Peptides against a protein of PDB entry 1Y74. Designs and how they scored, part 51

Target 1, 57 residues: chain A of PDB entry 1Y74
Amino acid sequence: LGLERDVSRAVELLERLQRSGELPPQKLQALQRVLQSRFCSAIREVYEQLYDTLDIT

## One batch from the design tools (peptide; made by RFdiffusion4, then SolubleMPNN)

Design b2_p26_3_s4 (from b2_p26_3, 18 letters changed)
Fold by OpenDDE base, seed 1:
Structure b2_p26_3_s4 (fold): chain B 57 residues (1-57), chain A 26 residues (1-26)
Amino acid sequence: as target 1 above (57 residues)
Amino acid sequence: SEEEERRRELEELLRRVEEREREERQ
């Protein structure tokens, strides 16, 4: 799904920022918590159900 | 150092997120 791809890309970018030292660890942890939030999971589930119902691939 | 430990923990957490996202796409 598009959201899953965007989350994966966000994780990759955060890892790069972590390695370069440009992002403070606490801020990185906060961003990671947002990406792992139940809210993001719920939005993903809604998209998944819509794609299943409409048979969109 | 404490900073290196925090960096390692964050890298491990990010790796777990990436793995979960891959598993959900399969």
Scores: peptide ipSAE 0.058, ipTM 0.526, DockQ to the pose 0.045
Fold by OpenDDE base, seed 5:
Structure b2_p26_3_s4 (fold): chain B 57 residues (1-57), chain A 26 residues (1-26)
Amino acid sequence: as target 1 above (57 residues)
Amino acid sequence: SEEEERRRELEELLRRVEEREREERQ
């Protein structure tokens, strides 16, 4: 799903930023926490239901 | 250093997120 791909890309970018040291670890951790949020999980569930209903692959 | 420890912890957290995303895509 699009959300999963976007989350995966965000994680990749955060890892790069973490390795480069361009941002404080606490800020990157906060962003990572947002990606793990229950809100993101709920939106993913909605996307899955929508794709199932519309039979979008 | 404390900063290096925080960086290592963040790397571990990000790795867990990536693993979860892979599991959910199955």
Scores: peptide ipSAE 0.059, ipTM 0.523, DockQ to the pose 0.045
Fold by OpenDDE base, seed 2:
Structure b2_p26_3_s4 (fold): chain B 57 residues (1-57), chain A 26 residues (1-26)
Amino acid sequence: as target 1 above (57 residues)
Amino acid sequence: SEEEERRRELEELLRRVEEREREERQ
């Protein structure tokens, strides 16, 4: 799904930034916590339900 | 170093997020 792909891409970018050292560890940690948050998971579930209902691919 | 340990922990957590996202897409 679109949101899952966006989250996965964000994770990939964070990994690259972590390896390159372009971002401070604290900022990376904060972004990681946001991506793993229950809020983001809940929003994703809502989008999944909408996609299933509307048959959006 | 402590900084290297933090970086490794962050990498492991990111891998877990990626794995979860892959499992949900299947």
Scores: peptide ipSAE 0.055, ipTM 0.523, DockQ to the pose 0.045; fails the geometry check
Fold by OpenDDE base, seed 4:
Structure b2_p26_3_s4 (fold): chain B 57 residues (1-57), chain A 26 residues (1-26)
Amino acid sequence: as target 1 above (57 residues)
Amino acid sequence: SEEEERRRELEELLRRVEEREREERQ
């Protein structure tokens, strides 16, 4: 789905910024907290359940 | 250093998220 594609792209960009050192450590820590948030986990769980049930690709 | 450790932890997290996103789309 569109949201998952956008999240995947964001993760890819953040990984590049992390490796290059272009992103300040404070911002990296904030982004880590967002990605580990209960909200992100809950949304991902809903997506996983939908894909498991409907076999969406 | 503590900063290098935190950077490595974030890299592992991001990798895990990316793998989960790929698995969900397959």
Scores: peptide ipSAE 0.056, ipTM 0.517, DockQ to the pose 0.044

Design b2_p26_5_s1 (from b2_p26_5, 14 letters changed)
Fold by OpenDDE base, seed 4:
Structure b2_p26_5_s1 (fold): chain B 57 residues (1-57), chain A 26 residues (1-26)
Amino acid sequence: as target 1 above (57 residues)
Amino acid sequence: LLEELQRLLEEIRRMIEEVERAEREA
């Protein structure tokens, strides 16, 4: 699904930014943890279901 | 709630696009 791909891409970019050292890695890692959390995954699933059902587009 | 979730997702998308742009311009 599009959102799953976007979250996966966000995580990949956050990992690159952490390695570059251009930004505080601790904050980037915290954001990465949120994006990879079961909570975020559950919210994503609910959002995708609602988006598909309600045609929010 | 749904509007807040959409906003968060749009912010994430914007961040992705900004970083990808910076990577292409560097």
Scores: peptide ipSAE 0.048, ipTM 0.517, DockQ to the pose 0.352
Fold by OpenDDE base, seed 3:
Structure b2_p26_5_s1 (fold): chain B 57 residues (1-57), chain A 26 residues (1-26)
Amino acid sequence: as target 1 above (57 residues)
Amino acid sequence: LLEELQRLLEEIRRMIEEVERAEREA
């Protein structure tokens, strides 16, 4: 849950930064696409499974 | 691969903290 929340917050902030126009939007949009990709989702699922199995706090 | 992912996550965390700080100080 922590990683999912942090990724969701990162996407939200990237969308705000893209709308403000303070930074070139292309790199921000590319990072957003990576964070929302199937690859990042699969890595997050593996991470969450390992975290639950090891019962790490 | 895991080290690269960790570096990416730390960079994202830093970006979040910087933006949230700027929003509080504005």
Scores: peptide ipSAE 0.044, ipTM 0.509, DockQ to the pose 0.260
Fold by OpenDDE base, seed 1:
Structure b2_p26_5_s1 (fold): chain B 57 residues (1-57), chain A 26 residues (1-26)
Amino acid sequence: as target 1 above (57 residues)
Amino acid sequence: LLEELQRLLEEIRRMIEEVERAEREA
């Protein structure tokens, strides 16, 4: 689904930014961990289910 | 709750777009 793709792309970009060394990696790594967490996955599933249920048009 | 989740998702999307723009300009 669109949100899964956007989260995956966000993680990819964060990994690239961490490898460049141009920015302090700590905050980027923390955000990556949040996006890859089971909590974020569960919230994504609920979001997708809500929009699938309400998408009558 | 849903509005706050949507806000967070929009912030993430904005960040992606900014990074992708910077990568294209470099």
Scores: peptide ipSAE 0.044, ipTM 0.512, DockQ to the pose 0.335
Fold by OpenDDE base, seed 2:
Structure b2_p26_5_s1 (fold): chain B 57 residues (1-57), chain A 26 residues (1-26)
Amino acid sequence: as target 1 above (57 residues)
Amino acid sequence: LLEELQRLLEEIRRMIEEVERAEREA
């Protein structure tokens, strides 16, 4: 689904930004941890369930 | 890279808001 791909891409971009040194790495790492958290996974699961239930094409 | 990240985060935010709206309407 789009959300899973976008989260995965966001994590990849955060890892690249951490390597570039353009931004404070600690804040980027914190954001990466949020995106990889069980909270984001739970929201993704709810979204997927709603998508399946509503038969969104 | 930063602009693309901001785009994705905004898209994720909109998706979350849509889910929250759907949950309130259900």
Scores: peptide ipSAE 0.042, ipTM 0.478, DockQ to the pose 0.041

Design b2_p26_5_s2 (from b2_p26_5, 13 letters changed)
Fold by OpenDDE base, seed 3:
Structure b2_p26_5_s2 (fold): chain B 57 residues (1-57), chain A 26 residues (1-26)
Amino acid sequence: as target 1 above (57 residues)
Amino acid sequence: LLEELERLLREIEEMIREVEEAERRA
């Protein structure tokens, strides 16, 4: 789904930015941890269920 | 749940601002 893809892409970009060393890695890593948290995955799961049920475009 | 989501969103917004400020200084 779009949200899952966008979160995965955001994580990928954060990992690349961390490896480049151009930006402070600690904040990027913290954001990555949030996006990969169980809380975010649970919200995404609810979103996906609602999307499937309501046939949202 | 909503309060925790709002807290996380505020934390994310703060982190984004700090990253953008760091990028402008580079």
Scores: peptide ipSAE 0.048, ipTM 0.536, DockQ to the pose 0.228
Fold by OpenDDE base, seed 1:
Structure b2_p26_5_s2 (fold): chain B 57 residues (1-57), chain A 26 residues (1-26)
Amino acid sequence: as target 1 above (57 residues)
Amino acid sequence: LLEELERLLREIEEMIREVEEAERRA
């Protein structure tokens, strides 16, 4: 779904910033870990299920 | 609800792009 794509794009951008080495990577890496976490994935899945079941935007 | 969550992610992506552009100019 669109949400999965948006999360994947955000992670890609964070990885590019980390590889440049010009910015301290710690906060960027923390955000990446949150976006890739099982918790974030589970919340996304619940929202997508609600959309499919109840037609909630 | 999904639209709001997608909006927040787009805002994060935009902020990251702005930072990347600033670094390329430095």
Scores: peptide ipSAE 0.058, ipTM 0.536, DockQ to the pose 0.220; fails the geometry check
Fold by OpenDDE base, seed 2:
Formats: C-alpha cells, sequence, structure tokens
Structure b2_p26_5_s2 (fold): chain B 57 residues (1-57), chain A 26 residues (1-26)
C-alpha cells in the first residue's frame, strides 16, 4: 500500500509542476501518464501479490 | 524488491519536490 500512495503523491507533484508553467509540460505529462498507466498498475499489483505470498522485501 | 521500488518512487518524489521549490524561488 505504500507504493500506491507514493505513485499518487508523485502524480500530484507532477500536476503542480505542470501548473507552474516554467518547465516543459510535455515531458512531465508523459511521466504522469506512465505512472497512471495500466502497465504500471499491473506491475504494482504483481509485486504486491508476490510480497503478500513470498514476503519479498 | 517491493521496498526497492518504493525507494525509487520516494526518490522521484523528492526530485520533483526539489524542482518545484527551485521554480518557486526563480
Amino acid sequence: as target 1 above (57 residues)
Amino acid sequence: LLEELERLLREIEEMIREVEEAERRA
């Protein structure tokens, strides 16, 4: 559950940076899209399941 | 492995925070 919160916080920070307008928004938006992607979510779920099953640190 | 991934995300968050603070000071 820590990982999900960290991803959510990273997305929030990226949104703030995009609103500031001083950095090129396209790369920030691309990173946000990666963090919110189904691919990233699927990997997170697999890792969480493995952690729950095998106690992988 | 999960802890390592969480660490990487925390590092990204810190980097983004530092950039946001630098931009507010510029």
Scores: peptide ipSAE 0.055, ipTM 0.544, DockQ to the pose 0.238; fails the geometry check
Fold by OpenDDE base, seed 5:
Order: sequence, then C-alpha cells, then structure tokens
Structure b2_p26_5_s2 (fold): chain B 57 residues (1-57), chain A 26 residues (1-26)
Amino acid sequence: as target 1 above (57 residues)
Amino acid sequence: LLEELERLLREIEEMIREVEEAERRA
C-alpha cells in the first residue's frame, strides 16, 4: 500500500540527509530507527489491514 | 502500545521542528 512505500521512501530520504550533513544527523537517525522499528512495522501492518477493510478516506 | 505510540509521535513532532529550523538557517 501507499503507507509502506511512503515509509520506505522516508527512510531513504533520511539516509541521504544524514550523508549530506546539512541537518542534525542524530535526530534523523533516531527517526529512521523509529520508522524501521518492529513496533512501527506492526502498526503499519494493522493500519494497512484496517484501511483495506474500512475503506478509510 | 498507545502510550508508546504517543511517545513516538511526540518525538517525531520534535524532530520535524528541529529539521524545519535547520532548513530555515540554510
């Protein structure tokens, strides 16, 4: 779904931003860790299932 | 789980603000 793709894209952008050094890398890395966490993945999976079932606008 | 989600959301909001502030200085 769009959410999985958007999260993956966000992680990719965070990795690029960390390498550029233009932004505080520690906070970007923390956000990346959150987005790649098992908790976030589990919530995303539940969200995707609910979205398919409820047709959330 | 809800408390952890709320914590994560607050951390994300803080990081977004810090990124936006850094972008305004560039």
Scores: peptide ipSAE 0.047, ipTM 0.533, DockQ to the pose 0.247

Design b2_p26_5_s3 (from b2_p26_5, 14 letters changed)
Fold by OpenDDE base, seed 1:
Structure b2_p26_5_s3 (fold): chain B 57 residues (1-57), chain A 26 residues (1-26)
Amino acid sequence: as target 1 above (57 residues)
Amino acid sequence: LLEELRAILEEIRRMIEEVEEAERRA
Protein backbone atom coordinates (compact mmCIF):
# COMPACT_ATOMS: atom_id res chain seq x y z
CA LEU B 1 0.00 0.00 0.00
CA GLY B 2 0.91 3.68 -0.12
CA LEU B 3 1.94 3.70 3.52
CA GLU B 4 4.77 1.23 2.95
CA ARG B 5 6.07 3.42 0.11
CA ASP B 6 5.83 6.55 2.27
CA VAL B 7 7.78 4.91 5.09
CA SER B 8 10.44 3.72 2.64
CA ARG B 9 10.69 7.23 1.17
CA ALA B 10 11.01 8.74 4.65
CA VAL B 11 13.88 6.36 5.46
CA GLU B 12 15.62 7.24 2.18
CA LEU B 13 15.35 10.97 2.87
CA LEU B 14 16.68 10.52 6.40
CA GLU B 15 19.70 8.62 5.05
CA ARG B 16 20.44 11.47 2.63
CA LEU B 17 20.17 14.06 5.39
CA GLN B 18 22.55 12.05 7.56
CA ARG B 19 25.12 11.73 4.75
CA SER B 20 25.02 15.46 4.00
CA GLY B 21 26.35 16.23 7.48
CA GLU B 22 24.40 19.50 7.52
CA LEU B 23 22.28 18.39 10.47
CA PRO B 24 23.13 16.55 13.69
CA PRO B 25 22.69 12.89 12.75
CA GLN B 26 21.59 11.51 16.13
CA LYS B 27 17.94 12.55 16.01
CA LEU B 28 17.65 11.64 12.33
CA GLN B 29 19.11 8.21 12.99
CA ALA B 30 16.75 7.67 15.91
CA LEU B 31 13.74 8.50 13.74
CA GLN B 32 15.03 6.22 10.99
CA ARG B 33 15.37 3.36 13.46
CA VAL B 34 11.79 3.90 14.66
CA LEU B 35 10.46 3.81 11.09
CA GLN B 36 12.41 0.60 10.38
CA SER B 37 11.45 -1.07 13.67
CA ARG B 38 9.32 -4.18 14.00
CA PHE B 39 6.96 -2.08 16.10
CA CYS B 40 6.36 0.39 13.27
CA SER B 41 5.92 -2.46 10.79
CA ALA B 42 3.35 -4.13 13.03
CA ILE B 43 1.39 -0.90 13.51
CA ARG B 44 1.47 -0.27 9.75
CA GLU B 45 0.14 -3.77 9.08
CA VAL B 46 -2.73 -3.29 11.55
CA TYR B 47 -3.59 0.08 10.02
CA GLU B 48 -3.60 -1.35 6.50
CA GLN B 49 -5.88 -4.20 7.56
CA LEU B 50 -8.28 -1.81 9.28
CA TYR B 51 -8.30 0.48 6.26
CA ASP B 52 -9.27 -2.44 4.04
CA THR B 53 -12.08 -3.65 6.30
CA LEU B 54 -13.41 -0.39 7.78
CA ASP B 55 -14.38 2.98 6.37
CA ILE B 56 -12.07 5.12 8.52
CA THR B 57 -12.19 8.22 6.33
CA LEU A 1 -7.03 5.26 18.61
CA LEU A 2 -7.58 5.20 14.84
CA GLU A 3 -7.49 9.00 14.75
CA GLU A 4 -4.19 8.97 16.63
CA LEU A 5 -2.69 6.48 14.18
CA ARG A 6 -3.91 8.61 11.28
CA ALA A 7 -2.36 11.71 12.86
CA ILE A 8 1.02 9.97 13.13
CA LEU A 9 0.88 8.96 9.46
CA GLU A 10 -0.10 12.48 8.43
CA GLU A 11 2.87 13.84 10.37
CA ILE A 12 5.21 11.45 8.54
CA ARG A 13 3.72 12.61 5.22
CA ARG A 14 4.19 16.25 6.24
CA MET A 15 7.84 15.61 7.09
CA ILE A 16 8.44 13.96 3.71
CA GLU A 17 6.91 16.93 1.91
CA GLU A 18 8.98 19.44 3.89
CA VAL A 19 12.23 17.60 3.16
CA GLU A 20 11.40 17.28 -0.53
CA GLU A 21 10.66 21.00 -0.74
CA ALA A 22 13.96 21.80 0.98
CA GLU A 23 15.84 19.55 -1.48
CA ARG A 24 14.23 21.35 -4.44
CA ARG A 25 15.33 24.75 -3.07
CA ALA A 26 18.90 23.65 -2.30
Scores: peptide ipSAE 0.043, ipTM 0.482, DockQ to the pose 0.391
Fold by OpenDDE base, seed 5:
Structure b2_p26_5_s3 (fold): chain B 57 residues (1-57), chain A 26 residues (1-26)
Amino acid sequence: as target 1 above (57 residues)
Amino acid sequence: LLEELRAILEEIRRMIEEVEEAERRA
């Protein structure tokens, strides 16, 4: 689904933001870790299953 | 829960778009 792509893009952007130094890197890195966590992966999996079953629109 | 999750995902999408716009301006 598009969610996996969006999460991957978000991680990419966070990496770029971290390198730019424009924002506090600690919080960006923490957010990146969350997005890459097994927790988020599990949530995405559940979401994908539910999305196919339920219309979220 | 699904509506809340959708809202979170929309927020993430919004953030992505905002960052991408900022990158294009740089």
Scores: peptide ipSAE 0.044, ipTM 0.485, DockQ to the pose 0.292
Fold by OpenDDE base, seed 3:
Structure b2_p26_5_s3 (fold): chain B 57 residues (1-57), chain A 26 residues (1-26)
Amino acid sequence: as target 1 above (57 residues)
Amino acid sequence: LLEELRAILEEIRRMIEEVEEAERRA
């Protein structure tokens, strides 16, 4: 899946965008916090486990 | 529900790709 890698890359890009000041940093920071949350991690884990056992493609 | 989650993740991946392309043009 590479989902963990994609989430990590998304967080990295959000940090860069926040530093550039081109976009409202507060909304970007909120999204970053959601992506780094335990909730997002738990959802990712469940998704990956189900993907391994079920063909959900 | 899983299809909706997949769609969201695909959109995030698309956004990443667009940003990376913009970075390569700079």
Scores: peptide ipSAE 0.043, ipTM 0.482, DockQ to the pose 0.256
Fold by OpenDDE base, seed 2:
Structure b2_p26_5_s3 (fold): chain B 57 residues (1-57), chain A 26 residues (1-26)
Amino acid sequence: as target 1 above (57 residues)
Amino acid sequence: LLEELRAILEEIRRMIEEVEEAERRA
């Protein structure tokens, strides 16, 4: 759904920001890892399950 | 890029909050 697409886009942007060197790369990398974590995956699963019965978009 | 990233993160946060609220009500 929208969340998965947004996470993917966020990861892409974080990679671009890391290459630019405008921000501390370690913080960007940490955020990228959070977005790619099992936590975010679990949230997406819950979101998708709820989407079938609830309109939370 | 920063503004676009911020917008995406805000949307993600909003979605998470809605999911959490739905879980609390269930």
Scores: peptide ipSAE 0.046, ipTM 0.462, DockQ to the pose 0.041

Design b2_p26_5_s4 (from b2_p26_5, 13 letters changed)
Fold by OpenDDE base, seed 2:
Structure b2_p26_5_s4 (fold): chain B 57 residues (1-57), chain A 26 residues (1-26)
Amino acid sequence: as target 1 above (57 residues)
Amino acid sequence: LLEELERILREIEEMIREVEEAERRA
């Protein structure tokens, strides 16, 4: 699904940015934890179900 | 739920700004 792929890509990019050392890693790591949280997973699941049901364009 | 989503969006916007500023300094 598109949103799952985009979240996975965002996590990968955050890991690369942390390894580059060009940015303070703490905020990037916090955002990565949020994106990998059970909360974001639950919201994604609800969003995907609503999108499929309502055919949101 | 909406307040937490708004927090996440603000964090993403801040991250984008920090990345753009780092790219301009490099």
Scores: peptide ipSAE 0.052, ipTM 0.531, DockQ to the pose 0.269
Fold by OpenDDE base, seed 1:
Structure b2_p26_5_s4 (fold): chain B 57 residues (1-57), chain A 26 residues (1-26)
Amino acid sequence: as target 1 above (57 residues)
Amino acid sequence: LLEELERILREIEEMIREVEEAERRA
């Protein structure tokens, strides 16, 4: 779904920012870990199920 | 769950501030 793709893109951008060395990587890495967490995955799943149930595109 | 959500929001806010500060120095 669109939200899964957007989260994956956000993680990719965070990895690039970390590798550039232009910013301290610690906070970027923390946010990346949050976006990849089981908590965020569960919340994403609930949102996706809600949209599927209501037939919202 | 609320404590974890609050942690996520704080981490996002801190990241935004660091990015904005870096852009002003570049």
Scores: peptide ipSAE 0.049, ipTM 0.536, DockQ to the pose 0.189
Fold by OpenDDE base, seed 4:
Structure b2_p26_5_s4 (fold): chain B 57 residues (1-57), chain A 26 residues (1-26)
Amino acid sequence: as target 1 above (57 residues)
Amino acid sequence: LLEELERILREIEEMIREVEEAERRA
């Protein structure tokens, strides 16, 4: 799904930013953990179901 | 659940600010 792909891409970008050292890695890692959490995944699934069903996308 | 969503949003906002600050320094 589109949102799943976007979240996966965001995680990839965060990993790259962490490796570059241009930004504080701790904050980037914290955000990455949030995006990969079961909570975020559950919210994503609900969001995708709602917007796919309602055809709001 | 709402508190966790608020935490997520705050972390995203903090990251955005840090990226923007880094871009201004470059």
Scores: peptide ipSAE 0.052, ipTM 0.534, DockQ to the pose 0.228
Fold by OpenDDE base, seed 3:
Structure b2_p26_5_s4 (fold): chain B 57 residues (1-57), chain A 26 residues (1-26)
Amino acid sequence: as target 1 above (57 residues)
Amino acid sequence: LLEELERILREIEEMIREVEEAERRA
């Protein structure tokens, strides 16, 4: 799904930015943890359920 | 729920600013 893909891509980019050392890694890691949290997973599940129910394009 | 979403958005906004500042220094 689009949201799952976008979150996964965001996590990938955050990992790359952390490895480059161009930015302070702590804040990037914090954001990565948030995106991988149960909260974001729950929101994604609700989104997916609504998407399936409403057949949103 | 909304408070956590707002926190996430603030963290993203801060990350964007830091990336833009890094790009300006390159």
Scores: peptide ipSAE 0.052, ipTM 0.534, DockQ to the pose 0.229

Design b2_p26_6_s1 (from b2_p26_6, 12 letters changed)
Fold by OpenDDE base, seed 2:
Structure b2_p26_6_s1 (fold): chain B 57 residues (1-57), chain A 26 residues (1-26)
Amino acid sequence: as target 1 above (57 residues)
Amino acid sequence: SEVEELVEELERILERLRQLLELLLT
């Protein structure tokens, strides 16, 4: 799904940004933690179930 | 710069995620 792809890409970007050292890492890490949290996973599940139910890709 | 491009891409992705959350959490 687009959501899963977006979350994965966002995490990848955050990791690259942290490694660059050009930005303060704390807020980048916090955002990465949110995107990898159970909360974010639950939202992805809801999204997936809605689209499965409605037969939308 | 490379960092600027990465930040811009990240911002675009986060905006899409925000819109999705807004739809789901009405």
Scores: peptide ipSAE 0.476, ipTM 0.865, DockQ to the pose 0.673
Fold by OpenDDE base, seed 1:
Structure b2_p26_6_s1 (fold): chain B 57 residues (1-57), chain A 26 residues (1-26)
Amino acid sequence: as target 1 above (57 residues)
Amino acid sequence: SEVEELVEELERILERLRQLLELLLT
């Protein structure tokens, strides 16, 4: 789904930005932790169930 | 630069995520 793809891509970008060494890593790491948190996963599940229920791809 | 392009893509994605959250939580 689009949300799952966006979260996965955002995490990839954050990891690349951290590896570049050109930006302070602390805030990037914090954002990555939020996107990979149980809270974010729960929101993704709500989104997925909503679209499954409505039969939307 | 490469970093600038990555930041711009990240910002676009985060904006989409923000909009979805606002829709789901209201």
Scores: peptide ipSAE 0.476, ipTM 0.865, DockQ to the pose 0.689
Fold by OpenDDE base, seed 5:
Structure b2_p26_6_s1 (fold): chain B 57 residues (1-57), chain A 26 residues (1-26)
Amino acid sequence: as target 1 above (57 residues)
Amino acid sequence: SEVEELVEELERILERLRQLLELLLT
């Protein structure tokens, strides 16, 4: 699913940005926490169900 | 720079996520 791929890639990018040390890590880490939260997981699940129901590839 | 490129890609992804969320919640 595109949403899952986007979330995974976003988390990867945030981790790389944190490791670079060129940006304050606190806000990056907070955003990463949001993207990995139960809320975002629930949103992904809703979209997965929609894609399954509509048979979207 | 590499950081700038990573930020730009991240912003594009977040915009897609924002659009999906907006569509879902309307």
Scores: peptide ipSAE 0.478, ipTM 0.866, DockQ to the pose 0.742
Fold by OpenDDE base, seed 3:
Structure b2_p26_6_s1 (fold): chain B 57 residues (1-57), chain A 26 residues (1-26)
Amino acid sequence: as target 1 above (57 residues)
Amino acid sequence: SEVEELVEELERILERLRQLLELLLT
């Protein structure tokens, strides 16, 4: 699923960027919190349900 | 640099996510 894969990859990238120490960490962490929020989880759930129903990989 | 490549990939992903949200919410 594109949405799930993109969110997971985005979080991974944000964690790597935070560990690099080359960018201000606060905004990176804030974006990570949004991507891991209840809202994004709910959207991902809807997306997955639609793809399951339509039999889309 | 390595950081630049990570940022570029992140920006591409966020743009795709933005487009999906726009489609769902409008």
Scores: peptide ipSAE 0.476, ipTM 0.866, DockQ to the pose 0.655

Design b2_p26_6_s3 (from b2_p26_6, 13 letters changed)
Fold by OpenDDE base, seed 3:
Structure b2_p26_6_s3 (fold): chain B 57 residues (1-57), chain A 26 residues (1-26)
Amino acid sequence: as target 1 above (57 residues)
Amino acid sequence: SEVEELVRELERILEKIRELLELLLT
């Protein structure tokens, strides 16, 4: 499931970047909020359902 | 640097997410 994996990895990267302190955290956190939003979760659910139905990893 | 590598990977992933969203929404 590419989308689920990619969103999870993107969030992980954003958290690491925030902890580094080398970049302004506000925009990083805002992007993280979008990726963890209800909207993104709903899209991921649709994606996962489609791939489960088609038996695609 | 490590931060630069993390940013590069993040950009790659965001592009992949964008492409998938475009497929789902259009």
Scores: peptide ipSAE 0.508, ipTM 0.874, DockQ to the pose 0.713
Fold by OpenDDE base, seed 2:
Structure b2_p26_6_s3 (fold): chain B 57 residues (1-57), chain A 26 residues (1-26)
Amino acid sequence: as target 1 above (57 residues)
Amino acid sequence: SEVEELVRELERILEKIRELLELLLT
């Protein structure tokens, strides 16, 4: 799904940005935590259910 | 720079995620 792909890519980018050391890591880590949280997972589940029900891309 | 490109891509993706959240949380 698009949302799953986007969340996964966003996390990957945040990890790369943290490893670069060119930006303060704290806010990057906080955003990564949100994207990997149960809340974000629940939203993805809702999106997936709607996607399956409506058969839309 | 490499970091600037990564940040630009991240911002684009976050905007896409925001748009989907707005659809789900109307």
Scores: peptide ipSAE 0.506, ipTM 0.873, DockQ to the pose 0.717
Fold by OpenDDE base, seed 1:
Structure b2_p26_6_s3 (fold): chain B 57 residues (1-57), chain A 26 residues (1-26)
Amino acid sequence: as target 1 above (57 residues)
Amino acid sequence: SEVEELVRELERILEKIRELLELLLT
């Protein structure tokens, strides 16, 4: 789904940015932790259930 | 640069996520 795809891609980008060593890692790590949090997972579930209920891919 | 391109893509995706969250939470 779109939200799951966007979150996954954002995490990939954050990991690449951290590995580059060109930016301070602390804020990047914090944002990655938020995107991978149980809270964000719960919101993704709400999104998925909504689209499943409406039979939208 | 490569880093600038990654940052631009990240900002675009975060904006998309924000817009979806605003729709779900209102």
Scores: peptide ipSAE 0.505, ipTM 0.873, DockQ to the pose 0.731
Fold by OpenDDE base, seed 5:
Structure b2_p26_6_s3 (fold): chain B 57 residues (1-57), chain A 26 residues (1-26)
Amino acid sequence: as target 1 above (57 residues)
Amino acid sequence: SEVEELVRELERILEKIRELLELLLT
């Protein structure tokens, strides 16, 4: 789904930015942790259930 | 630069995520 795809891409971008060394990694890593948190996973699950219920592709 | 492009894409995606969250939580 769109949210899962967007979260996955955001994490990928954060990892690339961290590897570049051009930006302080601490805040990037913190944002990555938030996006990969149980909270965000739970929100994504609710989102997916809504889409399943509404039969949205 | 590549970093600038990555940051721009990241900001776009975060905005999309924010919009979805706002719709979901209202």
Scores: peptide ipSAE 0.509, ipTM 0.874, DockQ to the pose 0.739

Design b2_p26_7_s2
Fold by OpenDDE base, seed 2:
Structure b2_p26_7_s2 (fold): chain B 57 residues (1-57), chain A 26 residues (1-26)
Amino acid sequence: as target 1 above (57 residues)
Amino acid sequence: EEELEEQRRREEEARRQELLAEALAE
C-alpha cells in the first residue's frame, strides 16, 4: 500500500540526512526508530486491513 | 461479563502503553 512505501521513503530520506551531518544525527535516528517501531507497524497493519476490507488499492 | 470486559480493556491499555513506550525508546 501507499503508506508502507511512504514510510520506507521517509526512512530513506532520514538516512540521507543523517549521513549529511547537517542535522543532529541522534534526533534523526530517533525519528527513524519511531517510524520502524512496532507501534507504527501495528498502525500500518490496521490501515492495510481497513483498505483490504474497503477494496481500495 | 463486566469483569471480563474490564480485564480485556486493561490488557488492551497495557499493550497500547507498551507499543508507545517502544516507539519512544531511544
Scores: peptide ipSAE 0.042, ipTM 0.491, DockQ to the pose 0.018; fails the geometry check
Fold by OpenDDE base, seed 4:
Structure b2_p26_7_s2 (fold): chain B 57 residues (1-57), chain A 26 residues (1-26)
Amino acid sequence: as target 1 above (57 residues)
Amino acid sequence: EEELEEQRRREEEARRQELLAEALAE
């Protein structure tokens, strides 16, 4: 699963939205911090390992 | 051997549990 890539892409999109000013920048920045948090990364890694083990693509 | 595959599975599960425990400690 390209979940790491998808999260990275989501962060890039959030950065663009912050620069556009179309949405509250502080809320988008908070979401970006959550997505880049060690907690979120750890959950992602567990998720990826689970699906790799189950051989579901 | 099937025993080695089971050992690898248990080690992977243990690493996964450790990672979850670390994430929940934050």
Scores: peptide ipSAE 0.032, ipTM 0.452, DockQ to the pose 0.013; fails the geometry check
Fold by OpenDDE base, seed 3:
Formats: sequence, structure tokens, C-alpha cells
Structure b2_p26_7_s2 (fold): chain B 57 residues (1-57), chain A 26 residues (1-26)
Amino acid sequence: as target 1 above (57 residues)
Amino acid sequence: EEELEEQRRREEEARRQELLAEALAE
């Protein structure tokens, strides 16, 4: 699945938004940290394995 | 056997709580 790539892309977009200052940077940084957490990585891995097994996109 | 299963369940729950705390840490 592309979910790992999608999360990586989301983090990249959040970094750009933080630099622009258009949105509260602290909230964006908190969201970025959550998305990069071991918890979110573990859930993503389970999700990818499940959908790879079921061949669902 | 039941006591060992209960111990494993408690350890799994504790690990899950640690991972949640890490994700929610500001």
C-alpha cells in the first residue's frame, strides 16, 4: 500500500505549512509528531498488511 | 495456564498505554 508514502507526504506538507506561518505552527508540529509516532507507525503497518492480504485498494 | 494468559494480557495493555502516551505527548 501507499499509506507509508501518503503519511510521509502529509508530514512534508505539514512542514511547509509550518514555515508559511498561515496556520498555528505548534498545532501542526503536534500533528506531525503524532503521525511520526511509533503508535501511528504500528497501526499503519497493521493496516498495510491487512489490505495487502485482502488485495483491497 | 489462565494466570499466564492474564499476565500476558496485562503486559499487552500496559504496552498499548505506553504507545498511546508517546503519541499524545506534547
Scores: peptide ipSAE 0.039, ipTM 0.484, DockQ to the pose 0.016
Fold by OpenDDE base, seed 1:
Structure b2_p26_7_s2 (fold): chain B 57 residues (1-57), chain A 26 residues (1-26)
Amino acid sequence: as target 1 above (57 residues)
Amino acid sequence: EEELEEQRRREEEARRQELLAEALAE
C-alpha cells in the first residue's frame, strides 16, 4: 500500500542522513526506531484494514 | 584499527537495513 512505501522511503532517507554525519545521528536513529516500532506497525495495519474493508483503492 | 571500525559500522548498517525491511514489510 502507499503508506508502507512512504514509511519505507522515509526510513531510507533517515539512514542516508545518519551516514552523512552532518546531523545528530542519535535523534535521526530515534525517529527511525519510532517509525519501525510495533506501535506504528499496528497503526499501519488499521489503515490497511480500513481501506480493504471500504474497497477504497 | 580505523579500517576494522569502518567494517563493523558497515555490518551494523546492513543489519539495521535488514531489520528495517522486515519491520516495514506487509
Scores: peptide ipSAE 0.027, ipTM 0.395, DockQ to the pose 0.039

